# Designs tried in a protein design run: peptides against a protein of PDB entry 3S8F. Part 253

Target 1, 157 residues: chain A of PDB entry 3S8F
Amino acid sequence: VLTLFVAVPSLMTAFTVAASLEFAGRLRGGRGLFGWIRALPWDNPAFVAPVLGLLGFIPGGAGGIVNASFTLDYVVHNTAWVPGHFHLQVASLVTLTAMGSLYWLLPNLTGKPISDAQRRLGLAVVWLWFLGMMIMAVGLHWAGLLNVPRRAYIAQV
Target 2, 166 residues: chain B of PDB entry 3S8F
Amino acid sequence: DEHKAHKAILAYEKGWLAFSLAMLFVFIALIAYTLATHTAGVIPAGKLERVDPTTVRQEGPWADPAQAVVQTGPNQYTVYVLAFAFGYQPNPIEVPQGAEIVFKITSPDVIHGFHVEGTNINVEVLPGEVSTVRYTFKRPGEYRIICNQYCGLGHQNMFGTIVVKE

## One batch from the design tools (peptide; made by RFdiffusion4, then SolubleMPNN)

Design b2_p24_8_s4 (from b2_p24_8, 16 letters changed)
Fold by OpenDDE base, seed 3:
Parts: structure tokens; sequence; C-alpha cells
Structure b2_p24_8_s4 (fold): chain B 157 residues (1-157), chain C 166 residues (1-166), chain A 24 residues (1-24)
């Protein structure tokens, strides 16, 4: 029970970020329950990347609660489930946030804006990364539930 | 303008915080439900038992691999297993089909894994601690033991075998 | 399962390299 209290500040942080996104979207003219989402700058890879990271982080966070649960962890511990979890956390949120940061930072460092072609390529990269990451994560979680061990090159299934 | 923006942000934040709390309860409820409905597959573990890893190879039930399998009753066995760098002892572990097996697993050196393929047996083995796992093999054959906790240079080759005899 | 996982990992590696190629 005490361990689950760790989820409270994490969730608060996550949803505070969501609040910021809603505010930003509404400032950009979005209205209604979902209109603010559409109003966000989806044409900017510096924005899209970390947002996709956040989306990947959601199931990862849920998995974190599972992994922190004593009884449930018995099922998933040291299986492919665990890599699935941290790939959502590190290789999704952290990595995509880093990518997004660089999409903003590099133009500022060079003093030159990115070209439209570079922007489109950037968008393609981050979306493909997200898609691939989700596929891999689902696969790893599934494999974990099938008792595929981590840190082993072989498995029964 | 900044003040208005700040107030707006706070309003959204409060809403999302409320949502956050609601979701927390949902997750807790889901966990509780899962625990209540899906606990049948959990392998019972014994009480926490400690052992001296420095002497476990020299004295006690783990010292002689030839005496590692102990019949404790009709169709009941206790198997004293050592996980070490880099293997398992005894190897193979021979047990009869349909018998209730209590594995008592410990390590003389570093942390290892004890993952038995084809089963739900999956525990970490800590030096100084005895891991207890109870299992009944319903099917005869060979079951591979895999170390799923990195334990050094030979980790990838650390395998054991449980032979279940008819 | 192992082959599947390997394929997924290879795919992720490829995409990772693409990102680096774009940013460097």
Amino acid sequence: as target 1 above (157 residues)
Amino acid sequence: as target 2 above (166 residues)
Amino acid sequence: VEAFMALLMATMLREFLLVYALLL
C-alpha cells in the first residue's frame, strides 16, 4: 500500500502536463472537449516527439504500478515484460523528449531554421519511432506474459 | 494578462488533478480485482529463511548434491538447490511425476535467477536467503532451468535441467 | 517468439539510427 503512494505524485505530474497541453491548445483556438488537442502544433516535431513520448509513458506508467505490486510482480518479474515496461519509459518518453528537444535546440544553436523538408522528415521519424516502439512494447509485454525470460537468449516459446 | 493566464492554468490543473486522483482509485481497484480473481496460479513460498552463504557448500542440506533430493512423504520431496556461478546443483534434478516438490534454493556467491521453462517457477536467488517454491510436475520430461538474473561473465551459459520421471 | 523479438529490436535500432542521422 505504501509503495502505491509513489504513484500519486507521478500521476499528479503527468496530469499537470496534460493540463498544460490543454491550456496551450485552448490558447491556440481549440474549443470543446477535444478541440484543444487538434489546435496543438502537430506540424512541429519538437512538439510531437515529446507528446508521443507522453502517450507511450501512459501504458508504461500503468505497468509501473503492476511491477510495484507485490503479487502481480511475481508474474512479470524478470520476464520480457520488464523490458517492455522500461522501453516505454526510457526509449519512448525519455528518448522522444530528447529528440524533440534537439529539434528545437539545433536550429537555435546553428542560428538557422530547419527546412520544410527537414521538418517533414522529423515528423516522419518521430511518428515511426512511436509506432515501432508501441509494437515492440506490446510484443515484449505479451512475451513476458508467456513467461519469456529476460536476460536470456533462448525461450521455450 | 499574465494573471489571467495563471488563473486559467490553475483551473485546468485542478481539474486534471481531480482526474488524476480518480484514475488512481480506478487503478487500485483494478489491481485489487486482479488479485482477487487471479491468484490461483501463484506458487506458495515459505517463510523467510536465512542461511550463511559462506558455509552453505560445506555443511547443511545443500552441501552434498547426492543428498539434495529428500523424500519428505508419500509423493512429497524437498530439493535443495544451489544456484552458483555458473550453474545449478544438483544437475540434473530428478523428481518423479506427480509428486509435490518443494524447492529450497540458495546461492553461495551472487544473485541468480531460477526460471523453469514450462512452469510458472521464476524466482530470484539471493545469497544468504533461501527461496522456497512449491510445484508439482504433471508432465514427464526435461525442464530447463534458466538464470534470468545477470550474474557475471558466464551468465548466458548458466542452465540446469529438471528431469521428471514417470 | 525469439525471432519476433529480434525483429522488433532490429526495427527499433534502425529507427534509432535514423533519428541520429537526422539530428547529426
Scores: peptide ipSAE 0.030, ipTM 0.762, DockQ to the pose 0.023
Fold by OpenDDE base, seed 4:
Structure b2_p24_8_s4 (fold): chain B 157 residues (1-157), chain C 166 residues (1-166), chain A 24 residues (1-24)
Amino acid sequence: as target 1 above (157 residues)
Amino acid sequence: as target 2 above (166 residues)
Amino acid sequence: VEAFMALLMATMLREFLLVYALLL
């Protein structure tokens, strides 16, 4: 039960980040309930990557609550569910954030801006990464619910 | 700008805090409900039991695979299972259909998994601890035991069999 | 933010209930 209290600051953090994005979008001229989203710099892979990571983190965080539950963990523990969870957390959020950071950091450190071609390629990479990770994660979670074991090459179901 | 952002974020944080707390209580309530009322789907676990992994092969109920299956009552059995690198003993485990089986599982070496296909039996096996799982096999046949916790070079080949007899 | 909150809530609840249903 005590472990579940970690969800409180985590959710607060998620909200703060979302609020910051909304504020940024509105400062960029976005209006309305969703117009601020379109106003965000979706042409910049340094922005898109971590945002996609955050989106992947939502279902991952939900899974975290499940995994932290004594009773619910009994169902999913050491099944394909677990890899599905941490691929959303690490291979999506952390990795995409790292990618985004590099897209910002390297040009600044080298003093050489990325070309338009590199920018477009970067956008393609992060979107494809996100898509692939979502497909894999959904598959792993689904398999886990079907009791496909973790760390095994065979399954009855 | 910074002041506006701070004020907005603070307001949202308060709302989100309330939301997060509400969700937390919902989750806790549902978990508590499950613990209080759940009678199916989760295999009852025994109390935490300790054993010396260094002597478990030489003495005690796990020492002789031929004596691993113990009838404890009418249609009730206890099976003392060792998960080791890289297999299970006894193997096969023979139990009657419809009997209540209490598995007492431990390890003499490293952490293993005990995942029985076709069932919801899925536990980690720690050296020095005894995992207790209760299950009743309703269907006769062979059930494969899979190690789902990495335990070394032979992990992928670590299998056992439960034979349920009519 | 409200939409995000709703989405997050729905996702969390969905996953929780799915696993919860397997226990019942």
Scores: peptide ipSAE 0.066, ipTM 0.757, DockQ to the pose 0.686; fails the geometry check
Fold by OpenDDE base, seed 2:
Structure b2_p24_8_s4 (fold): chain B 157 residues (1-157), chain C 166 residues (1-166), chain A 24 residues (1-24)
Amino acid sequence: as target 1 above (157 residues)
Amino acid sequence: as target 2 above (166 residues)
Amino acid sequence: VEAFMALLMATMLREFLLVYALLL
C-alpha cells in the first residue's frame, strides 16, 4: 500500500521532468505536439545519455509497480523478471546518467571541450548501450513471465 | 521573464499530468492481463504461521519425512516440506493426481527458494516462517523443485522432486 | 530461453567492456 502510494508522486515527478524537457525544447524553437522533441540537443551525449536513462526508467518504473503488487509479485518474484527490472533501473537510468554526467564533468574539470570525434563516439556509446539494455531487459522480463527462475542455471523453458 | 517561464511550465505540466493518468490506465490493464494469464492453479493458502527453526527437525509435522504427506480429506493432502542446505525433504514428494495439495514449507537453517518447475509454485522459504501454497496437479509425472534463493555453496545443486501418481 | 538469456548477458557484458574501453 505504501509503495503504491509513493508511485503517484513519483509519476508526477517523472512527468514534470518531461514537461521541463518540453519547455526546453520549445525555448529552442520547437513547435507543435512533437516538434519540441526534435529541438532538444540530441547531438550532445551529456544530454542524450540521461534522457535515454529516463526512457528506460519508464518500463522499469512500471515493473516496480508490478513488483509492489502483492498478487503480481507472487508471479514474478525470484524469476528472471526481477533482474530485468534492476537492469532497467540501475544499468540503464543510473549508469546512463553517470555516463552523461561525465560528458559534462570532465570537460569542465579539465577546462578542455570535447572534440567532435569524442562527441560522436559518445553518442554512439550511449545509444548502443541503451539498445543493448533494452534487448536484455525485454528478454529477462519475458523469461520471467515464462517462470524462468532467478539465480538458477537451468530452466524448463 | 522568470515568471512567464514558470507559467509556461505549469501549462505543460497540466498536459503531462493528463498523460500520466492515461498511463495509469495502461498499467492497470497490464496488471489485469498478467493476473488473468499467470495466476491460474496456484493460490496462497492460510495465514502467516511461525515455527521455531531450531526445533523444527526434531518435533512437529516436519520432523519425520515419512509422515510429511498427510491426508486431510477426500482427495486433499497437506505436505510438510523442509527446505535445507542443500535439499528438500521429503524427497521425492509423492502425491496423487487431481488431489488438492497444501504445501507447508519452512527452513531449519537459511532462506531458500521453493520453485516447482511446470507450475506457478514459487515462494521464498524463511526460517521461522511457514510458506503455504495450494495446488492441484492435473498431470501425472515428475516435477522438479529448484532453489531460486542463494543459500550457500551448494545452492545450484539444491533440487527436489514431486512425483504425481495416477 | 536459457541459451537466449546467456547470449543476451554475454552481449551485455561485451558492451560493458566496450564502453569501458572507449570511455576510460
Scores: peptide ipSAE 0.028, ipTM 0.723, DockQ to the pose 0.023
Fold by OpenDDE base, seed 5:
Structure b2_p24_8_s4 (fold): chain B 157 residues (1-157), chain C 166 residues (1-166), chain A 24 residues (1-24)
Amino acid sequence: as target 1 above (157 residues)
Amino acid sequence: as target 2 above (166 residues)
Amino acid sequence: VEAFMALLMATMLREFLLVYALLL
């Protein structure tokens, strides 16, 4: 009940952020239903990182609702599904947001902007991190659905 | 310009909030759908049964592993299982194929898991509480019991076996 | 599966270190 209660404000906040992104994209010249997405600053790792975190949070958040369901929890509880959920929420959203914040914070603290090479490397790192996290998360969720236990080295599949 | 920006933001927020609300209904629908299609994976919760963890090893149906399997009907059994640091008793648990088995599981020490490989039996075992799970083994063979709740230094080696006989 | 997960963990660690090296 508590988780579901928190889920509502969280979803509202998430889509409010999405609204802000849409507005920003449209201000940058994006048009149409999806054109605003392309207009966002995808060349900036400080932007890309938290956005990818948010994208990872979507399935994670949906999974959170599943985990909070008394009936559905019988299927996924104490299976690899749960670590999969955690990695989407913590290792994806929180970590990527932290990474993104640092891409902004450290240059501002030092007074030195990142070089173009650093920018490109940062983009590569963030995208690779996201890709790796998605692969792992999908694998863990899939394994969980196949009843692979949590906190055990043994598996049935 | 500020007014224009605020008005635009508000319009977009309203749209996305509406979408957010729609997504809530989608999630509710998904829960309902999953419940309808995956009912076989649901283990119904029984009435809460309490036991004294300090005496469960000394008296009562869990005290003697040799008497842990009780036939309650022609094709019905109750199995009184203890999950403890670090194992299960009785071990192995021997039950007949095709019989309805009611597992009564409790712990004398700390919280453990009771995850039976190849089945949908997956419950946490709390000291002072009795977990009740009903299951019918359709296939003979050995089924491993796995502790999937951290219970101490020996957690990773905490296994049991259910032997289903023809 | 375990080996695959180990590889992923190593990859994630590498990425983490790259981020660290990039920013410091």
Scores: peptide ipSAE 0.048, ipTM 0.727, DockQ to the pose 0.021

## One batch from the design tools (peptide; made by RFdiffusion4, then SolubleMPNN)

Design b2_p25_1_s1 (from b2_p25_1, 14 letters changed)
Fold by OpenDDE base, seed 3:
Structure b2_p25_1_s1 (fold): chain B 157 residues (1-157), chain C 166 residues (1-166), chain A 25 residues (1-25)
Amino acid sequence: as target 1 above (157 residues)
Amino acid sequence: as target 2 above (166 residues)
Amino acid sequence: KELVEAVYNASVAMLLAGLLDIARI
């Protein structure tokens, strides 16, 4: 139980990031409870990618608490649940952050801005990646709850 | 300007921190709820038991597969199972329907998995430790044992069978 | 823009649905 207190700093950090996003959105003219979200630069793949990663990280983080829980881990351990968690953490957050970083880094490194076509393509890539990852992650978590084993090519279910 | 921005940021941070704390309690509640709903059928592990993995094949209750199934009561059995690279012994494991089965599983070599399809039996098997799982098979038939812990080149082929007899 | 918003909303809904399913609420 005391181990779960490790989650407190992580949660604080996560919500601090959210606070930064709210501040940024409000600076961009967003108003109301959710209007600040719409005001964020959703036309920039360098922004969208890591934000989508953060969104994927939310259920992943919740799953992390589950996986770290002694009694709950007994249910999900070495099932498809675990890969589902990993795909949210690594293949979503880390990967999308890397993608976003690339969309920022390359223009700065080359000294050339990305074209509008490249920007649109980038947006398509990160959104499709996120969508596919969420579908897969939900499937893996569901399969895990149905006791589909990890590291097996066959399952009864 | 910078000072005003700083104060604004702090205000948002305070709000989100408060929200964070609130969500912490929500998560704790959700965990408690999940425990109540998902752990009702959890098979408890036995007491920590140690075995020498270097001799487990030569001496003791795991040494002879023919003696692996031991009747301990009128409707109770203990099954001494070895998970090894790459299989299980005995294989098949034959047990009667409706009997309380205590699986005592260990490994002579590396860490393996013991996942029985159609059941909630899912444990890691560590060399030097005995995994104890208690289960009663209500339905006759064949139950496949799957290794769900990577154990080497033959991991994907490591299967066993539990045959539940009427 | 509309497509992006739709995908966003669908994603959020799916995430929430997944969380609720896990929690068995």
Scores: peptide ipSAE 0.009, ipTM 0.738, DockQ to the pose 0.048
Fold by OpenDDE base, seed 2:
Structure b2_p25_1_s1 (fold): chain B 157 residues (1-157), chain C 166 residues (1-166), chain A 25 residues (1-25)
Amino acid sequence: as target 1 above (157 residues)
Amino acid sequence: as target 2 above (166 residues)
Amino acid sequence: KELVEAVYNASVAMLLAGLLDIARI
């Protein structure tokens, strides 16, 4: 009951952000069920980074519900599952949001726009970062479900 | 045209809120699936028990490792385990196969982990609190105890052994 | 503005240096 009490508002907030993205995409000329996604500024690392962070936050948030569940927490607590959750929440969402923020903030503070080369490099970085984090997170969650302990260099599964 | 924009936003919000609710049910289903795929071989007693960590080594059932394994009934044992920096006592813990074992675990110093490989026994051990876990070993052999809570420089080497005898 | 840029560049350099150190390159 308590888990769902927190989960519902959190999900509402998360998907409200998605609603804002849809609105923005449609304002940019996107049409249809998915056309608005393509209309978003995917050429801007300041946009892409935090959006990828949000995407990583989805499974991370689901994991949060698991971790907050009494019975399931017993299964996953202090296993590799927990680091997997953190890598989605911190190393993906927070980190990518910070990266994205810098791509906007620094040009504005310095008065110098980023070069095209910097933009392209930035896009590569955030996409590769996201990919790496997803692979690592999936691996850690899987290992956790196999009862691989957290903070141990050896494991017998 | 702020008013028009607000109406449009509201429409999108309604759709995404509906989707959000649907996803909530999906997540609940996934949780249920996860529960269904895991078996509970360990029964946490859930009873809060406190001890004085400053005296637990000198007084009480944890004081003597030689007396740590107590037969409480036919095919029933209580094992009083200390997790400390950096090991477990008794070590090894010897118990019979097929017996119901109640582990009473506490720490005299800092927080430790008690994770028994090959089992679903995995609890944190807090100074001043007794962790109680009930388990029955169905297979004889050696089960390694590992610490999965950072407890200092020797954390990575903090191991114990449970020997299950036929 | 130049100071902000300098701090940014220094930060990036430190992060990269740290990463290389961790990677033992």
Scores: peptide ipSAE 0.018, ipTM 0.708, DockQ to the pose 0.015
Fold by OpenDDE base, seed 1:
Structure b2_p25_1_s1 (fold): chain B 157 residues (1-157), chain C 166 residues (1-166), chain A 25 residues (1-25)
Amino acid sequence: as target 1 above (157 residues)
Amino acid sequence: as target 2 above (166 residues)
Amino acid sequence: KELVEAVYNASVAMLLAGLLDIARI
């Protein structure tokens, strides 16, 4: 349980980012409890990608707390649960952030803005990536709870 | 105004930080609740028991697969299991239905997994350490042992069997 | 096996093509 205090700085970081998003949304004209979300630049894949990564990181982080529990880890350790956790952390947050960074970096390096077609394609890519990742992650966590082993090609279930 | 913006950011951060701390306590509470209501079948780690992996095949209770199943009391058995590249011994492991089985598992070579299908038995097996798991098989039949820790080229084929007899 | 490899290669090619398109190089 004491190891769970590792979650403190992680949560602080996560919600500080959320605070920044709220501030940005309000600066863009968003009002109310949730109106600031709509005001964020959802038409920009460089923005959408890392935000979707953050959203995937939430359940992943919660799972991390579970995994850090000695007793609960006994249930999920070396099952499909663990890959599910990893994919949320790495393939969601890290990968989508990298994708988003690319959408920002390359236009700046080349001095050429992305076309509208490229922008739309980028949005489709990151949303589809996120959707696929969520489906896979849910499936892996579910399988893990059903005692499907990690690193095995066969299971009783 | 940069100063005003800074103050606004700080206000939002403070609010969200408070929320984050609250969520931490929620998670801890959920863990506590889970432990309080779902303790059945959870096997806590015991005292660390060590063995010499270089001699475990030659000397001691793991040396002879034919003597691996030891009756320690009425309806109580200890089974000394070796996980090795790439299999388990004894194989099959034969135990009676309804008996309390204490598995003492170690490895002579590398780290392996010991995952028994149809049960909550799932432990890593480290050379030089003894993993202890207690379980009672309520249903007769065959239970497959799966290695769920990568142990080499033959990892994917590393299986064992527990036969529970009526 | 051949199908898996084909899908993999196609995926890599598409990713590279996309990257080149974005980079405009």
Scores: peptide ipSAE 0.017, ipTM 0.759, DockQ to the pose 0.019
Fold by OpenDDE base, seed 4:
Structure b2_p25_1_s1 (fold): chain B 157 residues (1-157), chain C 166 residues (1-166), chain A 25 residues (1-25)
Amino acid sequence: as target 1 above (157 residues)
Amino acid sequence: as target 2 above (166 residues)
Amino acid sequence: KELVEAVYNASVAMLLAGLLDIARI
């Protein structure tokens, strides 16, 4: 029970980021309940990548709550569920944030903006990465629920 | 206007805080649902029991694999299992079908896993600590024990067998 | 299983939304 309280500061961080996104979207002319989302700079891979990371982080965070549950952890611990969880956390959020950071950092370091072709390619890359990560994460979580062991090359199922 | 921006941010933070709280309840509900529908037979953690890993092979109930299976009552057994680099003792573990089995598992060396295929038995085995798992095998046959905690170069080959006899 | 399916569906929906957005750029 006490370990579940870790979810509280995580959610607080999440809503702060979300609030910042909403504010940014509204500053960019978005209106209504969801219009601010469309107003965000989806044409910029430096923005899209970390946002997709955040989206992947949400189910990962939910899984973290599951992992923190005493009874549920018994079911999922040291199964493929665990790799599924941290692939959402590391390979999605951290990796996509790193990708996004590079799309900002490299142009600034070189003093040259990315070309339109590079921008488009970047968008494709981050979306495809996100898709692949979601497929893999779903697979790993599902396998974990089927009691596929972690750190083993064989399984009954 | 910085003041206006701060006020707006505060309003959005309040809204998303409310949403976050709602999501927290959703997650709790999902956990409750999962517990109610998918976690039947979960074995609760028992009392913390300690053992000296340096002497567990020489003295005590784990010392003799031939005496590892102890009948404690009618259709009740305790099995003292060692997980070590790289295997299990005894191996095979022979138990009757339908009997209530209490596994007492410890390690003389490093941390191992004790994952029994076809069951919900899945525990870490720590040197100096005794893991207790209670299970009843309803089907006869062989159940493979898999180490799911990396324990060294031979980890991938560390298997055991539980033989459930009719 | 239902949760897994929901995550899958959400992922597909997001992918499609992203692709459509890219196509309009």
Scores: peptide ipSAE 0.013, ipTM 0.732, DockQ to the pose 0.081

